# Designs tried in a protein design run: peptides against a protein of PDB entry 6RGO. Part 40

Target 1, 392 residues: chain A of PDB entry 6RGO
Amino acid sequence: MALKLLGFNQDATCFSVISSNKGVTIYNCDPFGKCFELEKSTSNDEELDFLVEMLFSTSLIAVVDKTIGASKRKKLKIVNTKRKATICELTFPHEIMDVIMNRKIICVVLKSDQIFVYDISCMKLLRTIDVRGEKLKSTSKFRNSEAVGDIGVRVSLSTDNNSILCYSSYSKSDKENAPLNDIVVFDALKCIQINVLPAVHQSNIVCIACSPDGMLMATASEKGTIIRVFKTIDTENDEPILVNEFRRGSRPSRISEMKFNHDNTLLACVGESDTIHIFALPVTTTEADANEDDTLQQSSHSLSSSINGLQYISKGLANRFGKIIVSKIPTQSQQRHVAYIKIPENAKYRIGFPKDTTNTIHICGEDGNYLVYSIPRNEVGPCTLVKSNTFD

## One batch from the design tools (peptide; aimed at target 1 T58 S59 K82 R83)

Design b2_p11_4_s3 (made by RFdiffusion4, then SolubleMPNN; from b2_p11_4, 4 letters changed)
Fold by OpenDDE base, seed 4:
Structure b2_p11_4_s3 (fold): chain B 392 residues (1-392), chain A 11 residues (1-11)
Amino acid sequence: as target 1 above (392 residues)
Amino acid sequence: MEEIQEAMKEV
């Protein structure tokens, strides 16, 4: 049967799949088993297409039936899986392209390049972000939306309550064909733009991941050869802080998903390649732990020496060399993966990091495999398979 | 509102 993966929930405790015969199925990871099934709305042999976003291990799911007719593709259903009941239905002016959520926020991405931000607790609209309208304020020409195939606004949301939303935006270049290569960082609760990262890639951004705490973001372009990790909020001299630059590979390959682990020590990526790559992030020592130990030893040496030296260094010539603001992007050596998983060629996989085990990754494939891998900490190498299950 | 808050409980 053709399976289509919808992905893991935020804590990788569940994953969602579309089965051509059954409709949507949600699996629990541990203990492994079916948690919920959503039956097909139609008996027709039409290819099933759904968006399903699950809120952690809750009974709350957001569902979009994309299978039949332009009307259903514009409808978001909020469903209680325990009650098997629709709580509410929202209708949008355009086709829904993506839905993301956390315990505070639902974001709905439309084919119109609009992002609707809702308070999940009451389904109140907090903000409509018009990414195209922002472009049009910068560029006077409407691009007819018909010819831009699989390139739309990409989004990622922090899984914490801070609700940091990262989304791709159009470059402010006067070019009619401005790429979706800017990133906007947005506080989804306060509805405030926090930061803008201009031209983070040369081509359109096709994948974004926000860290669970919203402090980091990872970006990949259509080329998928380089992954960049930035700070979301922090800036240095009003410039974006590049934390890491990772090389996934030398050959172009689309990255479909990236995820941070829960402690921001690992970034995983998956896509069209036969390999899931896992990268190590530098541990940001939060300055909190550095202050306790240094207090003890500074007691002793009072040494006095008074050296007076006066020297008048002269005010010499201001040579007019134009400050080429070469942004000192430190030539951080493009780091390779620290770990990897081999997956079947042409099998689409999704990835998730469980909360309780920072060195474990969950993966599931359209081949019907759910796999749990252990990630090596101290050595560069393959991940070790710990658990396997199959689903249909 | 109440129905959403009920659905937001962990299972």
Scores: peptide ipSAE 0.525, ipTM 0.953, DockQ to the pose 0.808
OpenDDE base, seeds 1, 2, 3, 5: peptide ipSAE 0.523, 0.516, 0.520, 0.505; ipTM 0.953, 0.952, 0.954, 0.949

Design b2_p11_4_s4 (made by RFdiffusion4, then SolubleMPNN; from b2_p11_4, 5 letters changed)
Fold by OpenDDE base, seed 4:
Structure b2_p11_4_s4 (fold): chain B 392 residues (1-392), chain A 11 residues (1-11)
Amino acid sequence: as target 1 above (392 residues)
Amino acid sequence: MKEIQEAMSEK
């Protein structure tokens, strides 16, 4: 059967697949097995296409049937899987491209480059973000949307209750062909823009991952050779803070998914390559725990030394060369992966990090494999396969 | 909605 992967839920306790014969199936990871099935609405041999977003291990799913006609592609169903009942249906003006959620927020991305932000608890619309309208305020000309195939607004949402939304936006460049290479950081609860990271790549951003706590964001362009990790909220002198720059590879390859683990120590990426790459992040010691122990009585020796040096810095000439504030993303040493998983060539895989085990990664493939790997902590090398299951 | 809060319960 042709399988299409929809991906893991936020805590990697479940994953969703499309089976051409069955429709949507949700699998539980542990114990491994089917936990929900959504039958296909039609007997036709049409290629099934769905969006399914599951809220953690809950009975709440968001479903978009993209299989048949322009009408269904505009409908979001909120379903209780335990009751097998639709709770509500929302209809959008344009095709739904993506759906992401946490315990507070649902974001719906449209083909129109609009993001609809909802309070999940009541399905109240909190905000419509018009990424194209923001571009039009910055750039005078409508791009006819027809010609640029697979390039749309990308989104990622923190899995916590802070609900930090990161989305790709059009650069404010006066070029008619402005790329989707800016990132906006948005508080989805307060509906406030927190930060803007300009021109984080030279080409369109095709993948974004927000950390579970919303403090970090990873970005990849169409080239997929370099992954950049930024702070989302914090800035230094009103400039974006680049935390890491990772090299996935030397050859261009599309990254389809990136995820942080639950403690922000690891970033995984998967895509069209034969390799899942796992990168180590520096542990941001939150300053909180450093205060307790070292009350060691280092004696207060008052060394007074008075060094006076007055040096007159002369006011040299302000030459008028237009500082293109290319935000000098500091040339951090490009780090390689610390761990990897080899996957079959041309098999699409999805990744998930379980909450309980920060050194474990869940992966699933369109080849029907669900695999659990242990990530080495102290050595650069392959991940170790711990568990395997098959699905159909 | 009450139905959403019910669906947001763990399985």
Scores: peptide ipSAE 0.558, ipTM 0.958, DockQ to the pose 0.827
OpenDDE base, seeds 1, 2, 3, 5: peptide ipSAE 0.550, 0.549, 0.556, 0.540; ipTM 0.957, 0.957, 0.959, 0.949

Design b2_p11_5 (made by RFdiffusion4)
Pose (drawn by RFdiffusion4):
Structure b2_p11_5 (pose): chain A 327 residues (1-135, 151-284, 335-392), chain P 11 residues (1-11)
Amino acid sequence: MALKLLGFNQDATCFSVISSNKGVTIYNCDPFGKCFELEKSTSNDEELDFLVEMLFSTSLIAVVDKTIGASKRKKLKIVNTKRKATICELTFPHEIMDVIMNRKIICVVLKSDQIFVYDISCMKLLRTIDVRGEKIGVRVSLSTDNNSILCYSSYSKSDKENAPLNDIVVFDALKCIQINVLPAVHQSNIVCIACSPDGMLMATASEKGTIIRVFKTIDTENDEPILVNEFRRGSRPSRISEMKFNHDNTLLACVGESDTIHIFALPVTQRHVAYIKIPENAKYRIGFPKDTTNTIHICGEDGNYLVYSIPRNEVGPCTLVKSNTFD
Amino acid sequence: SILDFVESVEV
């Protein structure tokens, strides 16, 4: 089958790719190279490694499952790339759905909507967050820098009226203090959530409305959350998979089940800005590094890696600059 | 600690 289940780094330095053949490879961007290659851990052809989230450019990797079910739901391994050794092997009562890391805080998301927060220096569990214990699945996002700030979708106070709903809660994982609770920002479920690297901004994706809403995160007034801007969906409602914020928070990338990738600018310092054509029934992931604000890195399941440029003052499409092919 | 094993990777 195709080389599916791409994962993208926080700093846009490298990307995680599960080669359907054997193990998982991690490439670099500059210079491009085979950075890390995980050995054989397989027994059948279509069984897939699912979840890999990494540090910036380091040797520290978070790896989850290999087998379809033997040791998948209840595993987390911490591996050094230079020496291929497992350090800490944590076990969890449910199936892991997503793992997000930063320099200070490690988050583990379970299928039962439990979020485990760890101080990464000693792996002490800071707090267990029973989201489904209070009231598709929960989508969680996190800031990259320090003062790492956690964002998760939570159910509303209409659980009696119907089973599924999605509001937003802002949480400071550094001090384990809930900062702001946002109301039902959508009339539908929440599909994907992106938080700014500095933790000041947040994006939301609806399944039905397909309109991205941006709210201030922490400095927002206590009385009411502050809405920043909205972005035109285009000609057709489409499901969104992954969104990213630029380092200066002037740009927002959007990808999904669509022909095109949309680029949204920000009035911090409108409908559409830059659009990148994309093959129809193939899936991609997004990133852009800290070095420049004009370059956008693209990861594709077709086997191609592309680097596009962004037009500052033109509403035109992106210009391709650099490309390379996968394995 | 886990941070003792963290190093940058050069390709």

Design b2_p11_5_s1 (made by RFdiffusion4, then SolubleMPNN; from b2_p11_5, 3 letters changed)
Fold by OpenDDE base, seed 1:
Structure b2_p11_5_s1 (fold): chain B 392 residues (1-392), chain A 11 residues (1-11)
Amino acid sequence: as target 1 above (392 residues)
Amino acid sequence: SILDYVEKVTV
């Protein structure tokens, strides 16, 4: 059967899949098993396409049926899985491209480059963000640049209640084909822009991850060779703070998903390559934890020296055009993965970090494998398989 | 509230 992965929920306690014969199935990770099934609305052998966003391990899901006709692709259903009932239905002017949520906010991304921000408690619209309208205010000409192909606004939302929304925006360049290479950081509760990170990549941003607390953001471009990690809120001299630059590889390969673990110590990425990469983030030791663990100092010293190298390069390249050129970290200071998982080259995988085990990663594949790996702490190397299950 | 319909899912 053809499986299509929808991904993990916010805490990796569940994952969602599309089965060609059944419709949408939600699996629980531990204990492993089916917790919900949404039947297909049609008897036809049409390729099923859905968006499903689950609110943690709860009976609340947001569903978009993308299988049939332009009308269904514009309809968001909020469903109680235990009652098997639609509790809210919203219709949008354009096709829904993405839906993200936490306990406070639902964000709906449209093909029109609009983001609709809702209070989840009452489904009240708080804000419409028009990413094209922001571009048009910066560029004197109404350029209906249709997003060519799969290039659209990307979003990520913090899983906490602070509800930090990161989204890709068009650069202020007078060029007709301005790339989606800016990032806006937005407080979704207060409906205020907090920060703007200009030109974080040379090409369109295709993947964004916000940390669970909303303090960090990871970005990748269409090239998928470099991942950049920034602070979301904090600035240094009104400039964006680049925390890390990671090298996934030398060959271009699309990154489909990135995730932080729950303590912001790890960043994982997956995509079209045969490898899930896991990167270590520098632990910002708050002054309190400086006392105990002498053994982590060797890895932290190499990280701290790389951060100090970043601060010295930022001051010099304030070039005359007000473009914060994120100083290219010298290729020698680009960090590689600390851990990896090999996956089948032709199988799409999704990733999730469980809340209670920061050194564990959950993965699931369109090959029907759900796998739990342990991440090595002391050595650069492969992750160890701890548990495996199969699904259909 | 939409949250009045939120229940823990169990297998």
Scores: peptide ipSAE 0.230, ipTM 0.902, DockQ to the pose 0.831
OpenDDE base, seeds 2, 3, 4, 5: peptide ipSAE 0.224, 0.230, 0.229, 0.193; ipTM 0.900, 0.902, 0.901, 0.871

Design b2_p11_5_s2 (made by RFdiffusion4, then SolubleMPNN; from b2_p11_5 with F5Y S8K)
Fold by OpenDDE base, seed 4:
Structure b2_p11_5_s2 (fold): chain B 392 residues (1-392), chain A 11 residues (1-11)
Amino acid sequence: as target 1 above (392 residues)
Amino acid sequence: SILDYVEKVEV
């Protein structure tokens, strides 16, 4: 049967799939099994298309049926899976492209490049972000959204209660065809813009990941060759802080998903390539104030390899042609993966990091495989398969 | 609250 993956929930305890015969199925990861099934709205052999966002391992899901008719594609249903009841229905002016949530916030992304931010507790609209309206204020003409079917606003939300929203925005270039290559960092609770990272790539951003705590973001462009990791909130001299630049590969390949682990030590990416890449992040030692007292000698050899590689993204001189020059980390300092997983060619996979095991990654494929891998800590190499299950 | 409808999913 054709499976379509919807992805993992925020803590990788569940994943959602579309089965061509059954509709939406939600699986629990441990113990492995079906938690919920949403039946097809129609008996027709139409290709099923859904958005499903699950609130952790709870009975709360957001559902958009995209299968039939322009009207359904504009409806968000909040469903209690235990009660099998729609508890809220919202209708939007445009097609829903994405839905993300945490315990505080739901964000709904529209084909109009609008982001609707809701308080989940009461479904009160907190903010409408108009990414095009921001672009229009910068003199850029509307790109007719019809021709570029796959380029839209990308979003990622922190899984914590701080609710840091990262979204792609249009560059303030006077060019009619300004790319979606800026990042805005937004406090979704306070509805305040915290930061703007201009021109983080030369082409449109197609993938964004926010860290669980909202302190880091990862970005990838249409080329998918380089992943950049930035601080979200912190700035230095009013400039964005580039923490890491990772090389996924030399060949262009779309990145479909990126995820941080729960302690911000790992970043995984998946896409059209036969390989899931896992990158190590530098551990920011929070200087816990070492209060003076306790003398206990434990000689933990801090491998103080001072990777002094904090390269400032200098605001590149606006050369006469309005090109923001992103400072590039030298190709020699571009870190490669520390670990990898081989996946079948042409199989779409999704990734998730469980909270309880920072060295474990969950993956699921449209091939019907749910796989748990252990990530090596001390060596560069393949991940080890720990558990496998199949689903239909 | 919508959170009053939030229950743990069991398998």
Scores: peptide ipSAE 0.191, ipTM 0.864, DockQ to the pose 0.896
OpenDDE base, seeds 1, 2, 3, 5: peptide ipSAE 0.187, 0.184, 0.190, 0.170; ipTM 0.861, 0.866, 0.866, 0.837

Design b2_p11_5_s3 (made by RFdiffusion4, then SolubleMPNN; from b2_p11_5, 4 letters changed)
Fold by OpenDDE base, seed 4:
Structure b2_p11_5_s3 (fold): chain B 392 residues (1-392), chain A 11 residues (1-11)
Amino acid sequence: as target 1 above (392 residues)
Amino acid sequence: SILDYIEEVTV
């Protein structure tokens, strides 16, 4: 059967797939098994297309049937899977491109470059973000929406209750063809813009991941060669803080998904390549646990070495072309993966990090494989397969 | 509330 992966839920306890014969199926990861099925609405041999976002391991799903006609593609259904009941139906002015949620917020991304932010508890609209309208305020000319293929607004939401929303926005460059290479960090609960990271890549951003706590964000462009990790909220001298720059590879390859683990120690990426890459993040020691009183008197030899290196940044000539304030992302040493998983060529995979085991990754493929890998901590190398299951 | 419809999904 042709399988299409919808992905893992927020805690990687479940994953969703489209089966051409059955419709949408949700699998539980442990114990492995089918927990829900949504039957296809039509008997036709039409290629099934759905968006499904599950709220953790709960009976709450958001569903968009994209299979038939422009009308269905504009409808979001909130469904209780246990009751098999539609709780809410929303109709949007444009096709739904993405749906993301946590316990507080649902975000709906439209083909119009609009993001609708809802309070999940009551389905009250909190905000409409018009990424195109923001661009039009910055750039005088409408791009005709027809000619830009798979390039749209990308979003990621923190899985915690802080509900930090990261989305791609158009650069303020006066170029008619401004790329989606800015990031906006948005408090989805308060409906306040927290930060703007300008020109984080040279080309359109095609993948964003927010950390579970919303403190970190990973970005990848269409090239998919470099992944950048930023702080979301914190700034240094009003400039974005680049935490890491990772090299996935030398060859261009689209990254389809990135995920942080639950303690922000790992970032995984998957895409069109034969390899899932896992990168180590520096452990930000939260200053809180430093209060244990261990009075051990180790002699503070004050090695005073005054490395005075005042490198004079020469004020080179301001030539007339528009000051793209490319924030000088510090040239951090590009780090490689610490671990990897080999996957079948041309198989689409999705990734998820379980909450309880920070060194474990869940993956599922359109080949019908659900795989659990252990991530090595102390050595650079392949992940070890721990569990495997198949689905249809 | 939509939260009144949230139940754990078990296999």
Scores: peptide ipSAE 0.206, ipTM 0.875, DockQ to the pose 0.837
OpenDDE base, seeds 1, 2, 3, 5: peptide ipSAE 0.204, 0.204, 0.205, 0.187; ipTM 0.875, 0.877, 0.874, 0.862

Design b2_p11_5_s4 (made by RFdiffusion4, then SolubleMPNN; from b2_p11_5 with F5Y S8E)
Fold by OpenDDE base, seed 3:
Structure b2_p11_5_s4 (fold): chain B 392 residues (1-392), chain A 11 residues (1-11)
Amino acid sequence: as target 1 above (392 residues)
Amino acid sequence: SILDYVEEVEV
C-alpha cells in the first residue's frame, strides 16, 4: 500500500500516516499500536493529502483535508479523537500549507504567506502575521504569487508554554526574487517580535526547527549542506547569536525535517538522503546552576576546545553591509555528525525525540517501518537499533 | 475551553 508520512507529535509518543485505502491513521509508539483512524471522506481513488497536527499524546488533533476541492484545503478542523467529533472548524481565505501547535498556541500557515496565531484554549485569533506585507514594506515590488513552487514560509514553534515562533521571511533586498532567507523570532503569547536574523542562508530557508524551550533555532536552506543553529534571544554578553554550524554533507540534498532533543544536546536532520544525521550541541551552562558543589569534574574537558575558533569574527567587515550575522565561519569550524542512521534510498522518513530518553530517537518510514534507535554518547558512529515495528 | 475536550490517549 502507498503510505505517506505526516510525522511525529511534539514528544514522539505518536506518529501519523496516510494510508491510501484507510485515510489517516495515528499510531502510538509505546506500546506500539493504532490509537486513531480517520476514514477517507471519498470513495474515489484520488491521492489522499492531509495535514494532521496532534497535541502531544492527547485526544486533540488539527486536521486539514487537502485531497479535493479548494474549499476543503482552506478548512481547519479541530477533532477529538476519543469522541470522534469535530469540536471546532475554521475557514481561511487561502489554502492551508502548515499547522503547528503546543498546549497554548495554534499557528496556521497559508499559501498567502500569512501566519494566523490562535489561543488554543478558545480559538481566539491573537495575531495575523503577513510575511508578504512585511516584504512590501521593505521592497516596492510585488512578487507575483504564481511562479514560486515548493518555496513558502516555513515555521517552527517551541513545544513549551513560552510559545516561541520562528518563521522565514523575505530579505529586504530590492530584488523581485528576494529569497526567504531571513528568520523572525516571535513571542506567540505576547504577540511581539523578539528578534530578526537577516540572511541566515544565501538561498531560501526550507527547514526550521525550534528547540523545545524556544532558546535555540536550527535552519537549513534548499542546498541542505549546512545547518546553522542560532540563539533566538540576544544575550546581554555580546555572545554570537550563531552558536553552531554543522555540515550535513558536500552534496546538495533537501532537508525535510529537523528536531532538537528535549535537553538541547542533540539536533537530528532527515530528508532526501540515505542518512539521518545527528549533531551534538554544546551544553550552554546557564550560570544559574553553578552553585551546587557536585563533583562531576572529569569528562567535560574535551569538547570545549573546538568552540574557541568562533571568536575570530574580525569586527572590520561588519560595518559596510548591514549586520551580516552569518560571517563566513571558516570551513574548519564546521562540525560533522556525531551519530547517523542509514535509511533506504528514496524512502521518506520522519524523526522525533522522546522526552524521557534524550539519547533515543524515533523514526518512521513510508516503507512501513517504525524504528527506535539508541544514540552513541562517547563515540562517533552508527546508532544502535533498539526496537522495530511495522505498520500498513 | 477547547482544552476541556482534551484527554490523554492511552493505547
Scores: peptide ipSAE 0.149, ipTM 0.829, DockQ to the pose 0.936
OpenDDE base, seeds 1, 2, 4, 5: peptide ipSAE 0.147, 0.136, 0.144, 0.148; ipTM 0.822, 0.823, 0.821, 0.807

Design b2_p11_6 (made by RFdiffusion4)
Pose (drawn by RFdiffusion4):
Structure b2_p11_6 (pose): chain A 327 residues (1-135, 151-284, 335-392), chain P 11 residues (1-11)
Amino acid sequence: MALKLLGFNQDATCFSVISSNKGVTIYNCDPFGKCFELEKSTSNDEELDFLVEMLFSTSLIAVVDKTIGASKRKKLKIVNTKRKATICELTFPHEIMDVIMNRKIICVVLKSDQIFVYDISCMKLLRTIDVRGEKIGVRVSLSTDNNSILCYSSYSKSDKENAPLNDIVVFDALKCIQINVLPAVHQSNIVCIACSPDGMLMATASEKGTIIRVFKTIDTENDEPILVNEFRRGSRPSRISEMKFNHDNTLLACVGESDTIHIFALPVTQRHVAYIKIPENAKYRIGFPKDTTNTIHICGEDGNYLVYSIPRNEVGPCTLVKSNTFD
Amino acid sequence: SIEEEIKEAME
């Protein structure tokens, strides 16, 4: 089958790719190279490694499952790339759905909507967050820098009226203090959530409305959450998969089940800005590094890696600059 | 010991 289940780095330095053949490879961007290659851990052809989230450019990797079910739901391994050794092997009561890391805090998301927060220096569990214990699935995002700030979708106070709903809660994972609770920002479920690297901004994706809403995160007034801007969906409602924020928080990238990738600018310093054509029934992931604000890195399941440029003052499409091919 | 190994892997 195709080389599916791409994962993207925080710093846009490298990306995680599960080669359907054997193990998982991690490439670099500059210079492009085979950075890390995981050995054989397979027994059938279509069984897939699912979840890999990494540090910036380091040897520290978070790896989850290999087998379809033998040791998947209840596993987390911490591996050094230079020496291929497992350090700490944590077990969890449910199935892992997502893992997000940063320099200070490691988050593990379970299928039962439990979020385990760890101080990464000693792996002490800071707090267990029973989201489904209070009231598709929960989408979680996190800031990259320090003062790492956690964002998760929570159910509303209409559990009695119906089973599924989605509001937003802002949480400071550094001090384990809940900062702001946002109301029902959508009339539908939440598909994907992106938080700014500095933790000041947040994006929301609806399944039905397909309109991205941006709210201030922490400095927002206590009385009411402050809405920043909205972005035109386009000609057709489409499911969104992954969104990213620029380092200066002037740009927002959007990708999904669509022909095109949309680029949204920010009025921090309107409907559409830059659009990147994309093959229809293939899936891609997004990133952009810290070095420049004009370059956008693209990861594709077709086997191609592309680097596009952004037009500052033109509403035109992006210009391709550099490309390379996968394995 | 585990803390030292994690610090090493963070490099």

Design b2_p11_6_s1 (made by RFdiffusion4, then SolubleMPNN; from b2_p11_6, 3 letters changed)
Fold by OpenDDE base, seed 5:
Structure b2_p11_6_s1 (fold): chain B 392 residues (1-392), chain A 11 residues (1-11)
Amino acid sequence: as target 1 above (392 residues)
Amino acid sequence: KIEELLKEAME
């Protein structure tokens, strides 16, 4: 049977899949087992396609039936899984491309490059974000991108109550072909733009991850060779702060998903490659005032290895268009993965970080494998398989 | 009514 992965919930306690014959199934991770099934409403041999967004381990799910020929691709259903009942249904002017939520907010992304922001407690519309803005309203050329169906607005939302929304935006170039290479940081509760990160990559952004606390974001372009991590809110001299630049690889490969762990110490990346990459983030040790005066005279063997590292101050050419952040980190500062998982080349995988075990990663595949790995702490190497289950 | 149903689903 063909499986299609929908993904993990915010804390990796559940994952959702589409089975060709059954419809949507939600699995609990521990104890492993089916916790919900959405029955197929149609007897047709049509390839099932759904969006399903879960709200942690709660009975609340958002569902979009994206099956080809279904008039339902513009409809969002809010469902109580325990009652097996629809709470409400929203209809949009365009096809729904993505749905993301936390305990406060639902964001609905449309094929029109619009983001609808709702208060989840009452399903009241708080904001409509038009990412194309007023200038592109005149070019009613919907790119008939039958072929470019994959380039749209990307979003990520913090899993906390602060509800920091990061989304890709078009660069200020008056060209009809402006890339989606800017990032906007938005307070989804207050409906205020907090920050704008201009030209974070040279090509369209295809993957965004927000940290659980909303303080960090990771970005990847269509090339998928470099991952950049930025602060979301903080700026230095009105410039965005680039915290890390990671190299996934030298060969182009699409990144489908990135996630931070719950303490912002790890970033995982999965996509079309045979490898899940895990990167270490610098722990900001808050200088706890360890004023403990312990005078242990450890002998100062002053190995003065004078590494005259010539700081090549690359004079970033401030071209008249917005300061490209890209120029400040030397290619030599690109960090590699600290851990990895090998996966089958032809299997799509999704990733999740459990809340209680920061050195554990959950993965699931369209091959029907649910796998739990331990991440090495003190060495660069493969992750260790701890638990495996199968699903159909 | 919808708000009560949403609250119950989020519990």
Scores: peptide ipSAE 0.700, ipTM 0.979, DockQ to the pose 0.895
OpenDDE base, seeds 1, 2, 3, 4: peptide ipSAE 0.696, 0.695, 0.694, 0.700; ipTM 0.978, 0.978, 0.978, 0.979

